# Designs tried in a protein design run: peptides against a protein of PDB entry 5GWM. Part 1

Every score and structure here is a prediction.

Target 1, 52 residues: chain A of PDB entry 5GWM
Amino acid sequence: DSAISKEDEERYQKLVTENEQLQRLITQKEEKIRVLRQRLVERGDAKGTELN
Structure headers, positions and changes below count from the first letter of each chain, unless a header shows other numbers.
Peptide ipSAE is a variant of ipSAE made for these designs: the mean of its two directions, with the distance scale d0 fixed at 1.0 Angstrom where the peptide's residues are scored. Compare it only between designs on the same protein; published cut-offs may not carry over.
A fold fails the geometry check if it doesn't show the stated peptide or something in it is severely misdrawn.

## One batch from the design tools (peptide; made by RFdiffusion4, then SolubleMPNN)

Design b1_p8_1_s2
Fold by OpenDDE base, seed 5:
Structure b1_p8_1_s2 (fold): chain B 52 residues (1-52), chain A 8 residues (1-8)
Amino acid sequence: as target 1 above (52 residues)
Amino acid sequence: EKLLELLE
């Protein structure tokens, strides 16, 4: 029976952990984009492009 | 009022 080696299981768990870290990073970038878009809308309704 | 600091 070709059981998954311990080394293959450890490699798989590293990839799972990395994927979870990347998903957290995606969520953080999406939230930054959301906040920036919201601030652009708030400024668009309230006079002139002061991008500070 | 500050937008540029959020792009980093």
Scores: peptide ipSAE 0.145, ipTM 0.796, DockQ to the pose 0.367
Fold by OpenDDE base, seed 2:
Structure b1_p8_1_s2 (fold): chain B 52 residues (1-52), chain A 8 residues (1-8)
Amino acid sequence: as target 1 above (52 residues)
Amino acid sequence: EKLLELLE
């Protein structure tokens, strides 16, 4: 019976944790992009050059 | 103003 070894389970759990961390980072960057795009729209073309 | 601060 090919039971998953403890080492294979520990490797799997590391990958799951890393994937969850990366997914949180993606969501945070997507929200930043959304907010930046929204602010560019709200400012219109006349203020779009002052990205400060 | 303050758009770049959101990218950090």
Scores: peptide ipSAE 0.148, ipTM 0.797, DockQ to the pose 0.394; fails the geometry check
Fold by OpenDDE base, seed 3:
Structure b1_p8_1_s2 (fold): chain B 52 residues (1-52), chain A 8 residues (1-8)
Amino acid sequence: as target 1 above (52 residues)
Amino acid sequence: EKLLELLE
């Protein structure tokens, strides 16, 4: 029975942790995009480049 | 105002 080595388990756990961190970052960027789109719609401003 | 602050 080829048990997973301790080193392979530690590498796997690092990838799991990194994936969770990246997923949080994606969610934060998606929320920023949502808020920006909402504000553009609320302003009705075709000139999105002049918005401070 | 303050749309650019959200892009950072």
Scores: peptide ipSAE 0.145, ipTM 0.794, DockQ to the pose 0.394
Fold by OpenDDE base, seed 4:
Structure b1_p8_1_s2 (fold): chain B 52 residues (1-52), chain A 8 residues (1-8)
Amino acid sequence: as target 1 above (52 residues)
Amino acid sequence: EKLLELLE
């Protein structure tokens, strides 16, 4: 009798929602990394010594 | 300057 229980479906939907939230957080961190890399490139053209 | 402020 392989029917998914209501409780198992609710647990699954919580995991899906959490995964979507974590994926949004990953995308935000990847964008921060992109901006930081771009700033390092822009500064690399102007002497590689002041990481402030 | 201010590259480290973007890590927050």
Scores: peptide ipSAE 0.141, ipTM 0.794, DockQ to the pose 0.398

Design b1_p8_1_s4
Fold by OpenDDE base, seed 5:
Structure b1_p8_1_s4 (fold): chain B 52 residues (1-52), chain A 8 residues (1-8)
Amino acid sequence: as target 1 above (52 residues)
Amino acid sequence: DRLLELLE
């Protein structure tokens, strides 16, 4: 039974933690995109280039 | 300008 070394477990846990952090960041950016799209609709600005 | 604040 080749048990996973402590070093391999620590490497795995770092990747899991990083993935969770990145997933939170993705969710935050997706929410920002949703809010921006909603504001564009509310302003009725057909041209994204005129948005202040 | 107010929309740019949401990107920060």
Scores: peptide ipSAE 0.144, ipTM 0.789, DockQ to the pose 0.446; fails the geometry check
Fold by OpenDDE base, seed 1:
Structure b1_p8_1_s4 (fold): chain B 52 residues (1-52), chain A 8 residues (1-8)
Amino acid sequence: as target 1 above (52 residues)
Amino acid sequence: DRLLELLE
């Protein structure tokens, strides 16, 4: 039974950590999009480009 | 302006 090498475990843990960081970033961007959409709705401006 | 701040 070839045990996972220390190097393979370290590579795996780096990918896990990166995935968690990327997931947090996705969530932050999704929330940002939600807020922007809400602001567009609140202003009632169908053009969106006129909103500062 | 407020929407532009949110895009940053």
Scores: peptide ipSAE 0.142, ipTM 0.789, DockQ to the pose 0.418; fails the geometry check
Fold by OpenDDE base, seed 3:
Structure b1_p8_1_s4 (fold): chain B 52 residues (1-52), chain A 8 residues (1-8)
Amino acid sequence: as target 1 above (52 residues)
Amino acid sequence: DRLLELLE
């Protein structure tokens, strides 16, 4: 039986960990986008062009 | 101003 080598399992686990970290970053950026969109709505469309 | 602070 060609059992997965220990090295192949370690490579796989690194990719899983990296994907979990990237998914956390995506979720954080999506929340920032949500908050920014809400603030643009609250300020009204006319002030949305003044990136202050 | 306040919106740029939220992007950082």
Scores: peptide ipSAE 0.143, ipTM 0.791, DockQ to the pose 0.436; fails the geometry check
Fold by OpenDDE base, seed 4:
Structure b1_p8_1_s4 (fold): chain B 52 residues (1-52), chain A 8 residues (1-8)
Amino acid sequence: as target 1 above (52 residues)
Amino acid sequence: DRLLELLE
């Protein structure tokens, strides 16, 4: 029987879980970038370059 | 300063 081994299934599930965790992290970073960009627009570009 | 706080 060419069924996937339990060890291969466990490896696959670890990768799926890691992918889901990374996707959550990407979403969090994208939201942070959105907020920062909005803040730069609200302050004007000159204040953004001062790193205040 | 407030922009730096958002970078943390």
Scores: peptide ipSAE 0.133, ipTM 0.783, DockQ to the pose 0.419; fails the geometry check

Design b1_p8_2_s3
Fold by OpenDDE base, seed 1:
Structure b1_p8_2_s3 (fold): chain B 52 residues (1-52), chain A 8 residues (1-8)
Amino acid sequence: as target 1 above (52 residues)
Amino acid sequence: SRLLRLLE
């Protein structure tokens, strides 16, 4: 069996690292969306207005 | 409303 080349290992590790960074960014944006959504709902409730 | 459903 042929072992993975050093170049292939480096490419793999780069992709793993980038994927982890992107996953953190996704989580951060999802939390931001959640907070903003909650504020919009609370504004509607506070004003006694129903959002469509 | 549609907007409320989108916010859920």
Scores: peptide ipSAE 0.044, ipTM 0.589, DockQ to the pose 0.078; fails the geometry check
Fold by OpenDDE base, seed 4:
Structure b1_p8_2_s3 (fold): chain B 52 residues (1-52), chain A 8 residues (1-8)
Amino acid sequence: as target 1 above (52 residues)
Amino acid sequence: SRLLRLLE
């Protein structure tokens, strides 16, 4: 077994935390996209309408 | 290893 430095461990933990935050953000935006797509469909808008 | 424990 090889050991990692304390600094490497802290870098890893920081990346894990950041990744979790980004995953939550992705989920939130995906839900927003889903809702907006549904509204566009209900209005009869064409597929592929860009959501900004 | 310590690294393996971090991944688990």
Scores: peptide ipSAE 0.048, ipTM 0.635, DockQ to the pose 0.017; fails the geometry check
Fold by OpenDDE base, seed 5:
Structure b1_p8_2_s3 (fold): chain B 52 residues (1-52), chain A 8 residues (1-8)
Amino acid sequence: as target 1 above (52 residues)
Amino acid sequence: SRLLRLLE
């Protein structure tokens, strides 16, 4: 415990918060990709059918 | 204990 400074705690929490924000952003983009893929498939777009 | 709390 003595090895952990307030500054270390703040740095850690900053990284955790940033990671959580990035994870949320990834999830949002993944959902957007799913929606767009579905629209491309529905339109019969050749590019949409190539997405895994 | 403080380190443990940070990692939880």
Scores: peptide ipSAE 0.047, ipTM 0.625, DockQ to the pose 0.016
Fold by OpenDDE base, seed 2:
Structure b1_p8_2_s3 (fold): chain B 52 residues (1-52), chain A 8 residues (1-8)
Amino acid sequence: as target 1 above (52 residues)
Amino acid sequence: SRLLRLLE
């Protein structure tokens, strides 16, 4: 039976962990953008943005 | 949309 090496498993786990960290960072920036957009709306400085 | 980007 073929199995991945211990080194391959360690490389995989590093990538998984890094991906989870990057996802948390994305979520934090998305929340910051949400807060800033809300403040701009409250000030009447709504700038047209395109969403897709 | 965000969903469309996930499908690309």
Scores: peptide ipSAE 0.037, ipTM 0.550, DockQ to the pose 0.044; fails the geometry check

Design b1_p8_2_s4
Fold by OpenDDE base, seed 5:
Structure b1_p8_2_s4 (fold): chain B 52 residues (1-52), chain A 8 residues (1-8)
Amino acid sequence: as target 1 above (52 residues)
Amino acid sequence: SRLLELLE
């Protein structure tokens, strides 16, 4: 019967790995956003990014 | 600035 080729399986696994890497990058950027928001709150200044 | 460095 027709089944997925070895090459197609390898392509799939590469995409799965890439997706996991991109998900980690998203998490890192979300953490940066959290920290930046916290710094703006602590300063009480909507223009905090212009000063430091 | 410390805050600007976190944007990268």
Scores: peptide ipSAE 0.100, ipTM 0.774, DockQ to the pose 0.397; fails the geometry check
Fold by OpenDDE base, seed 1:
Structure b1_p8_2_s4 (fold): chain B 52 residues (1-52), chain A 8 residues (1-8)
Amino acid sequence: as target 1 above (52 residues)
Amino acid sequence: SRLLELLE
């Protein structure tokens, strides 16, 4: 068994960090979608197409 | 609309 090179470890850590950032971004956008859907319900709009 | 502005 060969040890992982420093370059491979740094590449891996970069991907891990990027994945965590993307997961946070997904959560933020999902929350925005939730809020917008709730606003649509409160306005009585059955279709989001009526809101600009 | 205000609703679309919230997505940005």
Scores: peptide ipSAE 0.099, ipTM 0.776, DockQ to the pose 0.459; fails the geometry check
Fold by OpenDDE base, seed 3:
Structure b1_p8_2_s4 (fold): chain B 52 residues (1-52), chain A 8 residues (1-8)
Amino acid sequence: as target 1 above (52 residues)
Amino acid sequence: SRLLELLE
């Protein structure tokens, strides 16, 4: 029976950790986008460049 | 300028 090498397992675990970190970053950016959109709606201003 | 602060 064949099994993965120790080096392959370590590479895999690094990718899993990186994927989790990237997912957290995506969530943070999505929340930022949500807040910005909400501010535009609340002010009734379709032109975001006019908001201070 | 609060919107600009949120973009940064």
Scores: peptide ipSAE 0.090, ipTM 0.763, DockQ to the pose 0.411; fails the geometry check
Fold by OpenDDE base, seed 4:
Structure b1_p8_2_s4 (fold): chain B 52 residues (1-52), chain A 8 residues (1-8)
Amino acid sequence: as target 1 above (52 residues)
Amino acid sequence: SRLLELLE
């Protein structure tokens, strides 16, 4: 009747799992951005000054 | 080059 169908529950769980995976990916990219910014800021860091 | 490598 008004209860959530099995198909709707499975669709929901798939979206939840995908969201969790995307959140982990966002965290990984944010860490990469942090590291890159740190290298650019560090004086005397040849790797940061290469800009390549 | 090093900065681009970190993006991978």
Scores: peptide ipSAE 0.096, ipTM 0.769, DockQ to the pose 0.384; fails the geometry check

Design b1_p8_4_s4
Fold by OpenDDE base, seed 5:
Order: C-alpha cells, then structure tokens, then sequence
Structure b1_p8_4_s4 (fold): chain B 52 residues (1-52), chain A 8 residues (1-8)
C-alpha cells in the first residue's frame, strides 16, 4: 500500500477546495443568467403591450 | 471523492 504522502493529500485537498469554489462560481453565474433572461422577458412583454 | 483514493 503506497500510503499517499502528506504532501499529495494536501495537493488533493487544494484541488477539491478549488473545484468547490469553481462550482459555486458556476452556480452564481447561472443564477445571474437566469435573472437577466427573466428581466429581458419582462421588458419584452412591456414593449409588446405598447404595440397593441 | 475522498473515499475513492483509499483503495489504491
């Protein structure tokens, strides 16, 4: 059993932490995109009601 | 993810 060196475990934990941070940033950007799309729909509907 | 490295 090649015991993972303490250094390799610390490197792995850094990669896990970075991946979790990147996943949080992805989720935040996806939510921002959702909100922006919803605001575009609401503004489109406001312009569509003036044409009628 | 941690549990899968202990089997190598």
Amino acid sequence: as target 1 above (52 residues)
Amino acid sequence: LLEKLEEL
Scores: peptide ipSAE 0.039, ipTM 0.595, DockQ to the pose 0.013
Fold by OpenDDE base, seed 1:
Structure b1_p8_4_s4 (fold): chain B 52 residues (1-52), chain A 8 residues (1-8)
Amino acid sequence: as target 1 above (52 residues)
Amino acid sequence: LLEKLEEL
């Protein structure tokens, strides 16, 4: 059993933590994109109702 | 990350 060095374990835990932070950032950006798309639809519908 | 788990 090749015991992982403490240094390799600390490097691995840093990468896990960074990956979790990046995943949270991706989810926040996806939600922002969803909200912006919804506002574009609502503004399109509002312009469509002003032109009728 | 998965490769680091498989090397253990």
Scores: peptide ipSAE 0.041, ipTM 0.606, DockQ to the pose 0.014
Fold by OpenDDE base, seed 4:
Structure b1_p8_4_s4 (fold): chain B 52 residues (1-52), chain A 8 residues (1-8)
Amino acid sequence: as target 1 above (52 residues)
Amino acid sequence: LLEKLEEL
């Protein structure tokens, strides 16, 4: 087993941190989509969008 | 995640 270099560990930790940030952004966008869909339902303006 | 890579 080649010991992971300190540089490779630092690169890995950057990718983990970026993945966590992207996951938070996905969750924020999903919540925004949920709120927008709910507002479209409440307004009754959906004469014609069967959102399958 | 790193511990899972050491098992390979």
Scores: peptide ipSAE 0.035, ipTM 0.579, DockQ to the pose 0.014
Fold by OpenDDE base, seed 3:
Structure b1_p8_4_s4 (fold): chain B 52 residues (1-52), chain A 8 residues (1-8)
Amino acid sequence: as target 1 above (52 residues)
Amino acid sequence: LLEKLEEL
């Protein structure tokens, strides 16, 4: 059983924290894309209702 | 995830 060095454990904890931060950023970008797509649909529907 | 490094 090669005990993980304290330095390797600290490096691993940094990578876990970075991964969680990147996952939060991905979720925020996906939500922004969703909102932009919805606004494009709403603008398309508004133009369709003015043609009637 | 931490526990999985200790098993290597």
Scores: peptide ipSAE 0.041, ipTM 0.599, DockQ to the pose 0.013

Design b1_p8_5_s2
Fold by OpenDDE base, seed 3:
Structure b1_p8_5_s2 (fold): chain B 52 residues (1-52), chain A 8 residues (1-8)
Amino acid sequence: as target 1 above (52 residues)
Amino acid sequence: DELIKKLE
């Protein structure tokens, strides 16, 4: 029974915490993109629809 | 590394 080392558990917990922080940052950027897209639609700026 | 730097 290869019990995980204390050092490997500490590395795993750091990666879990970092992943949660990155997921929050992704959500914030996605919301910013959503708001910017909405403002472009509301202004009738045809240039906003070419963000393929 | 580059992905983290682009998100910040």
Scores: peptide ipSAE 0.063, ipTM 0.670, DockQ to the pose 0.070
Fold by OpenDDE base, seed 5:
Structure b1_p8_5_s2 (fold): chain B 52 residues (1-52), chain A 8 residues (1-8)
Amino acid sequence: as target 1 above (52 residues)
Amino acid sequence: DELIKKLE
């Protein structure tokens, strides 16, 4: 059984860590989008169009 | 516009 090389394992773990960081960034952007949408609703449709 | 800029 060709065991994965230590170098390939280290590369894999870097990609896993990067993916977790990107997932955190996505969640942060989704929360920003939620706040923007809430502010558009609070301002009403006419002012919402001006912000877009 | 100002709100979008603050959330970038």
Scores: peptide ipSAE 0.057, ipTM 0.675, DockQ to the pose 0.230
Fold by OpenDDE base, seed 1:
Structure b1_p8_5_s2 (fold): chain B 52 residues (1-52), chain A 8 residues (1-8)
Amino acid sequence: as target 1 above (52 residues)
Amino acid sequence: DELIKKLE
C-alpha cells in the first residue's frame, strides 16, 4: 500500500488550512462587494460603476 | 500566488 510520507501529509494539511483561510477571505470580500453595491443603489450614485 | 496577493 503506497502510504504517503509523514512530511507529505504535513504539507497537505498546510495547504488544506491555507485553502480554508482563503475561502473565508473570499466570502468576506463578496459580502463587502454586496454591501457596497447596495449603498450605490440606495444613493443613486452612478459614479461607482466607472471605477471597475 | 497572484490570487493570494490580490485578496490580501
Scores: peptide ipSAE 0.066, ipTM 0.681, DockQ to the pose 0.063
Fold by OpenDDE base, seed 4:
Structure b1_p8_5_s2 (fold): chain B 52 residues (1-52), chain A 8 residues (1-8)
Amino acid sequence: as target 1 above (52 residues)
Amino acid sequence: DELIKKLE
């Protein structure tokens, strides 16, 4: 039975932790985008579509 | 740019 080395387990756990951090960051950015889009719709401000 | 800054 090729037991996973301690070094391979530590590499795996680093990737899992990084993936969880990136998923949290994606969710935060998606929520920020949602809020900004909603505010642009509510204001009806054409300048928002020009990215100015 | 100025509108995005006002929405932050």
Scores: peptide ipSAE 0.050, ipTM 0.651, DockQ to the pose 0.344; fails the geometry check

Design b1_p8_6_s1
Fold by OpenDDE base, seed 3:
Structure b1_p8_6_s1 (fold): chain B 52 residues (1-52), chain A 8 residues (1-8)
Amino acid sequence: as target 1 above (52 residues)
Amino acid sequence: DEEIEKLL
């Protein structure tokens, strides 16, 4: 019976926590991209050249 | 402009 070691369980839990943190960061960046795209549409700056 | 800089 290859029971998972305490060290392997601690490594797994670190990866799970890191994955959840990265997923939250992705969601935050996706929302920023959404807001920026919406502002480009509202300004008529559809070519991205006038974010001065 | 200022409101876009705060979002980046």
Scores: peptide ipSAE 0.075, ipTM 0.699, DockQ to the pose 0.235
Fold by OpenDDE base, seed 1:
Structure b1_p8_6_s1 (fold): chain B 52 residues (1-52), chain A 8 residues (1-8)
Amino acid sequence: as target 1 above (52 residues)
Amino acid sequence: DEEIEKLL
């Protein structure tokens, strides 16, 4: 029963917080990709070159 | 498209 050190708990909580931030960033980037793909479909632009 | 540039 090695009690988790205070330093190990603080490291763990930092990783949990960072993971939550990265998950939010992933969701935001996925939504951006979805919107860009939708605009490509709506414009019929197979090259995406007119989506400026 | 200025709106796409704002999304990136």
Scores: peptide ipSAE 0.075, ipTM 0.704, DockQ to the pose 0.215; fails the geometry check
Fold by OpenDDE base, seed 5:
Structure b1_p8_6_s1 (fold): chain B 52 residues (1-52), chain A 8 residues (1-8)
Amino acid sequence: as target 1 above (52 residues)
Amino acid sequence: DEEIEKLL
């Protein structure tokens, strides 16, 4: 049986770790987007351009 | 105004 090489296993584990890091970054950006959308709703349409 | 620049 051609078992996966140690090198291919190490490459796979690097990709898994990178994917987990990217998923954490996505969640952080989604939370920022949620907060910004909430602030736009609270200020209403007339002030949407004055957000600082 | 609420500061949003810290969220970027």
Scores: peptide ipSAE 0.077, ipTM 0.709, DockQ to the pose 0.196
Fold by OpenDDE base, seed 2:
Structure b1_p8_6_s1 (fold): chain B 52 residues (1-52), chain A 8 residues (1-8)
Amino acid sequence: as target 1 above (52 residues)
Amino acid sequence: DEEIEKLL
């Protein structure tokens, strides 16, 4: 019976943790993109370039 | 706008 080695379990847990961190980062960037797109639409001005 | 810079 090929029991998963402790080393393989530790490698798996690192990948799970990294995946969760990347998923949180994706969600944060998607929300930023949503807000920026909404502001671009609400401003209605062809000057979407003066985002100062 | 300063508020957009804070979001980026």
Scores: peptide ipSAE 0.076, ipTM 0.703, DockQ to the pose 0.211; fails the geometry check

Design b1_p8_6_s3
Fold by OpenDDE base, seed 4:
Structure b1_p8_6_s3 (fold): chain B 52 residues (1-52), chain A 8 residues (1-8)
Amino acid sequence: as target 1 above (52 residues)
Amino acid sequence: DKEIEQLL
């Protein structure tokens, strides 16, 4: 019988939820990388100030 | 340095 079992549907929904959580974490890390790159650019233009 | 360290 080719019907998806209730157990297979529950496993699928767990993977979907985990994927959504991981995607939120990726977005947070990408924003962190963006801010760090912006700070490196701002400090690179300030050639002559000590890195704080 | 300290500002970048806080962002990591």
Scores: peptide ipSAE 0.095, ipTM 0.730, DockQ to the pose 0.290; fails the geometry check
Fold by OpenDDE base, seed 1:
Structure b1_p8_6_s3 (fold): chain B 52 residues (1-52), chain A 8 residues (1-8)
Amino acid sequence: as target 1 above (52 residues)
Amino acid sequence: DKEIEQLL
């Protein structure tokens, strides 16, 4: 029963926090991709028109 | 579209 060292707990909590931040970033990028795809569909432009 | 450029 090696009690998790304070240093190992602090490392674990940093990884948990980083994972949560990365998950939020993934969700934000997925929403951006969704909006861009929706605008491509609405423009009807099968030829990759300038999404100005 | 300026709104798309702001999303990137």
Scores: peptide ipSAE 0.098, ipTM 0.735, DockQ to the pose 0.217; fails the geometry check
Fold by OpenDDE base, seed 5:
Structure b1_p8_6_s3 (fold): chain B 52 residues (1-52), chain A 8 residues (1-8)
Amino acid sequence: as target 1 above (52 residues)
Amino acid sequence: DKEIEQLL
């Protein structure tokens, strides 16, 4: 049985770790987008362009 | 608004 090399396993684990980090970053950005959309709704369309 | 700038 050609077992996966230690080098290939280490490469795979790096990609898994990177993917988990990217998923956390996506979730953080999605929450920011949710908050921004909520603020636009609360202020109404006329003030939406003036949001600072 | 400053609160929105802190979210960016």
Scores: peptide ipSAE 0.094, ipTM 0.732, DockQ to the pose 0.211; fails the geometry check
Fold by OpenDDE base, seed 3:
Structure b1_p8_6_s3 (fold): chain B 52 residues (1-52), chain A 8 residues (1-8)
Amino acid sequence: as target 1 above (52 residues)
Amino acid sequence: DKEIEQLL
């Protein structure tokens, strides 16, 4: 019976926590991209050249 | 401008 070692369980839990943190960061960046795209549409700046 | 700079 290859029971998972306590060390292997601690490594797994670190990877799970890191994955959840990265997923939260992705969601935050996707929302920023959404807001920026919406502002480009509202300004009529369809060419992305006037983010002054 | 200012609000876009705050979002980046």
Scores: peptide ipSAE 0.091, ipTM 0.727, DockQ to the pose 0.234; fails the geometry check

Design b1_p8_7_s2
Fold by OpenDDE base, seed 1:
Structure b1_p8_7_s2 (fold): chain B 52 residues (1-52), chain A 8 residues (1-8)
Amino acid sequence: as target 1 above (52 residues)
Amino acid sequence: SRLLELLE
């Protein structure tokens, strides 16, 4: 068994960090979608197409 | 609309 090179470890850590950032971004956008859907319900709009 | 502005 060969040890992982420093370059491979740094590449891996970069991907891990990027994945965590993307997961946070997904959560933020999902929350925005939730809020917008709730606003649509409160306005009585059955279709989001009526809101600009 | 205000609703679309919230997505940005």
Scores: peptide ipSAE 0.099, ipTM 0.776, DockQ to the pose 0.456; fails the geometry check
Fold by OpenDDE base, seed 5:
Structure b1_p8_7_s2 (fold): chain B 52 residues (1-52), chain A 8 residues (1-8)
Amino acid sequence: as target 1 above (52 residues)
Amino acid sequence: SRLLELLE
């Protein structure tokens, strides 16, 4: 019967790995956003990014 | 600035 080729399986696994890497990058950027928001709150200044 | 460095 027709089944997925070895090459197609390898392509799939590469995409799965890439997706996991991109998900980690998203998490890192979300953490940066959290920290930046916290710094703006602590300063009480909507223009905090212009000063430091 | 410390805050600007976190944007990268």
Scores: peptide ipSAE 0.100, ipTM 0.774, DockQ to the pose 0.395; fails the geometry check
Fold by OpenDDE base, seed 3:
Structure b1_p8_7_s2 (fold): chain B 52 residues (1-52), chain A 8 residues (1-8)
Amino acid sequence: as target 1 above (52 residues)
Amino acid sequence: SRLLELLE
């Protein structure tokens, strides 16, 4: 029976950790986008460049 | 300028 090498397992675990970190970053950016959109709606201003 | 602060 064949099994993965120790080096392959370590590479895999690094990718899993990186994927989790990237997912957290995506969530943070999505929340930022949500807040910005909400501010535009609340002010009734379709032109975001006019908001201070 | 609060919107600009949120973009940064």
Scores: peptide ipSAE 0.090, ipTM 0.763, DockQ to the pose 0.408; fails the geometry check
Fold by OpenDDE base, seed 4:
Structure b1_p8_7_s2 (fold): chain B 52 residues (1-52), chain A 8 residues (1-8)
Amino acid sequence: as target 1 above (52 residues)
Amino acid sequence: SRLLELLE
């Protein structure tokens, strides 16, 4: 009747799992951005000054 | 080059 169908529950769980995976990916990219910014800021860091 | 490598 008004209860959530099995198909709707499975669709929901798939979206939840995908969201969790995307959140982990966002965290990984944010860490990469942090590291890159740190290298650019560090004086005397040849790797940061290469800009390549 | 090093900065681009970190993006991978």
Scores: peptide ipSAE 0.096, ipTM 0.769, DockQ to the pose 0.381; fails the geometry check

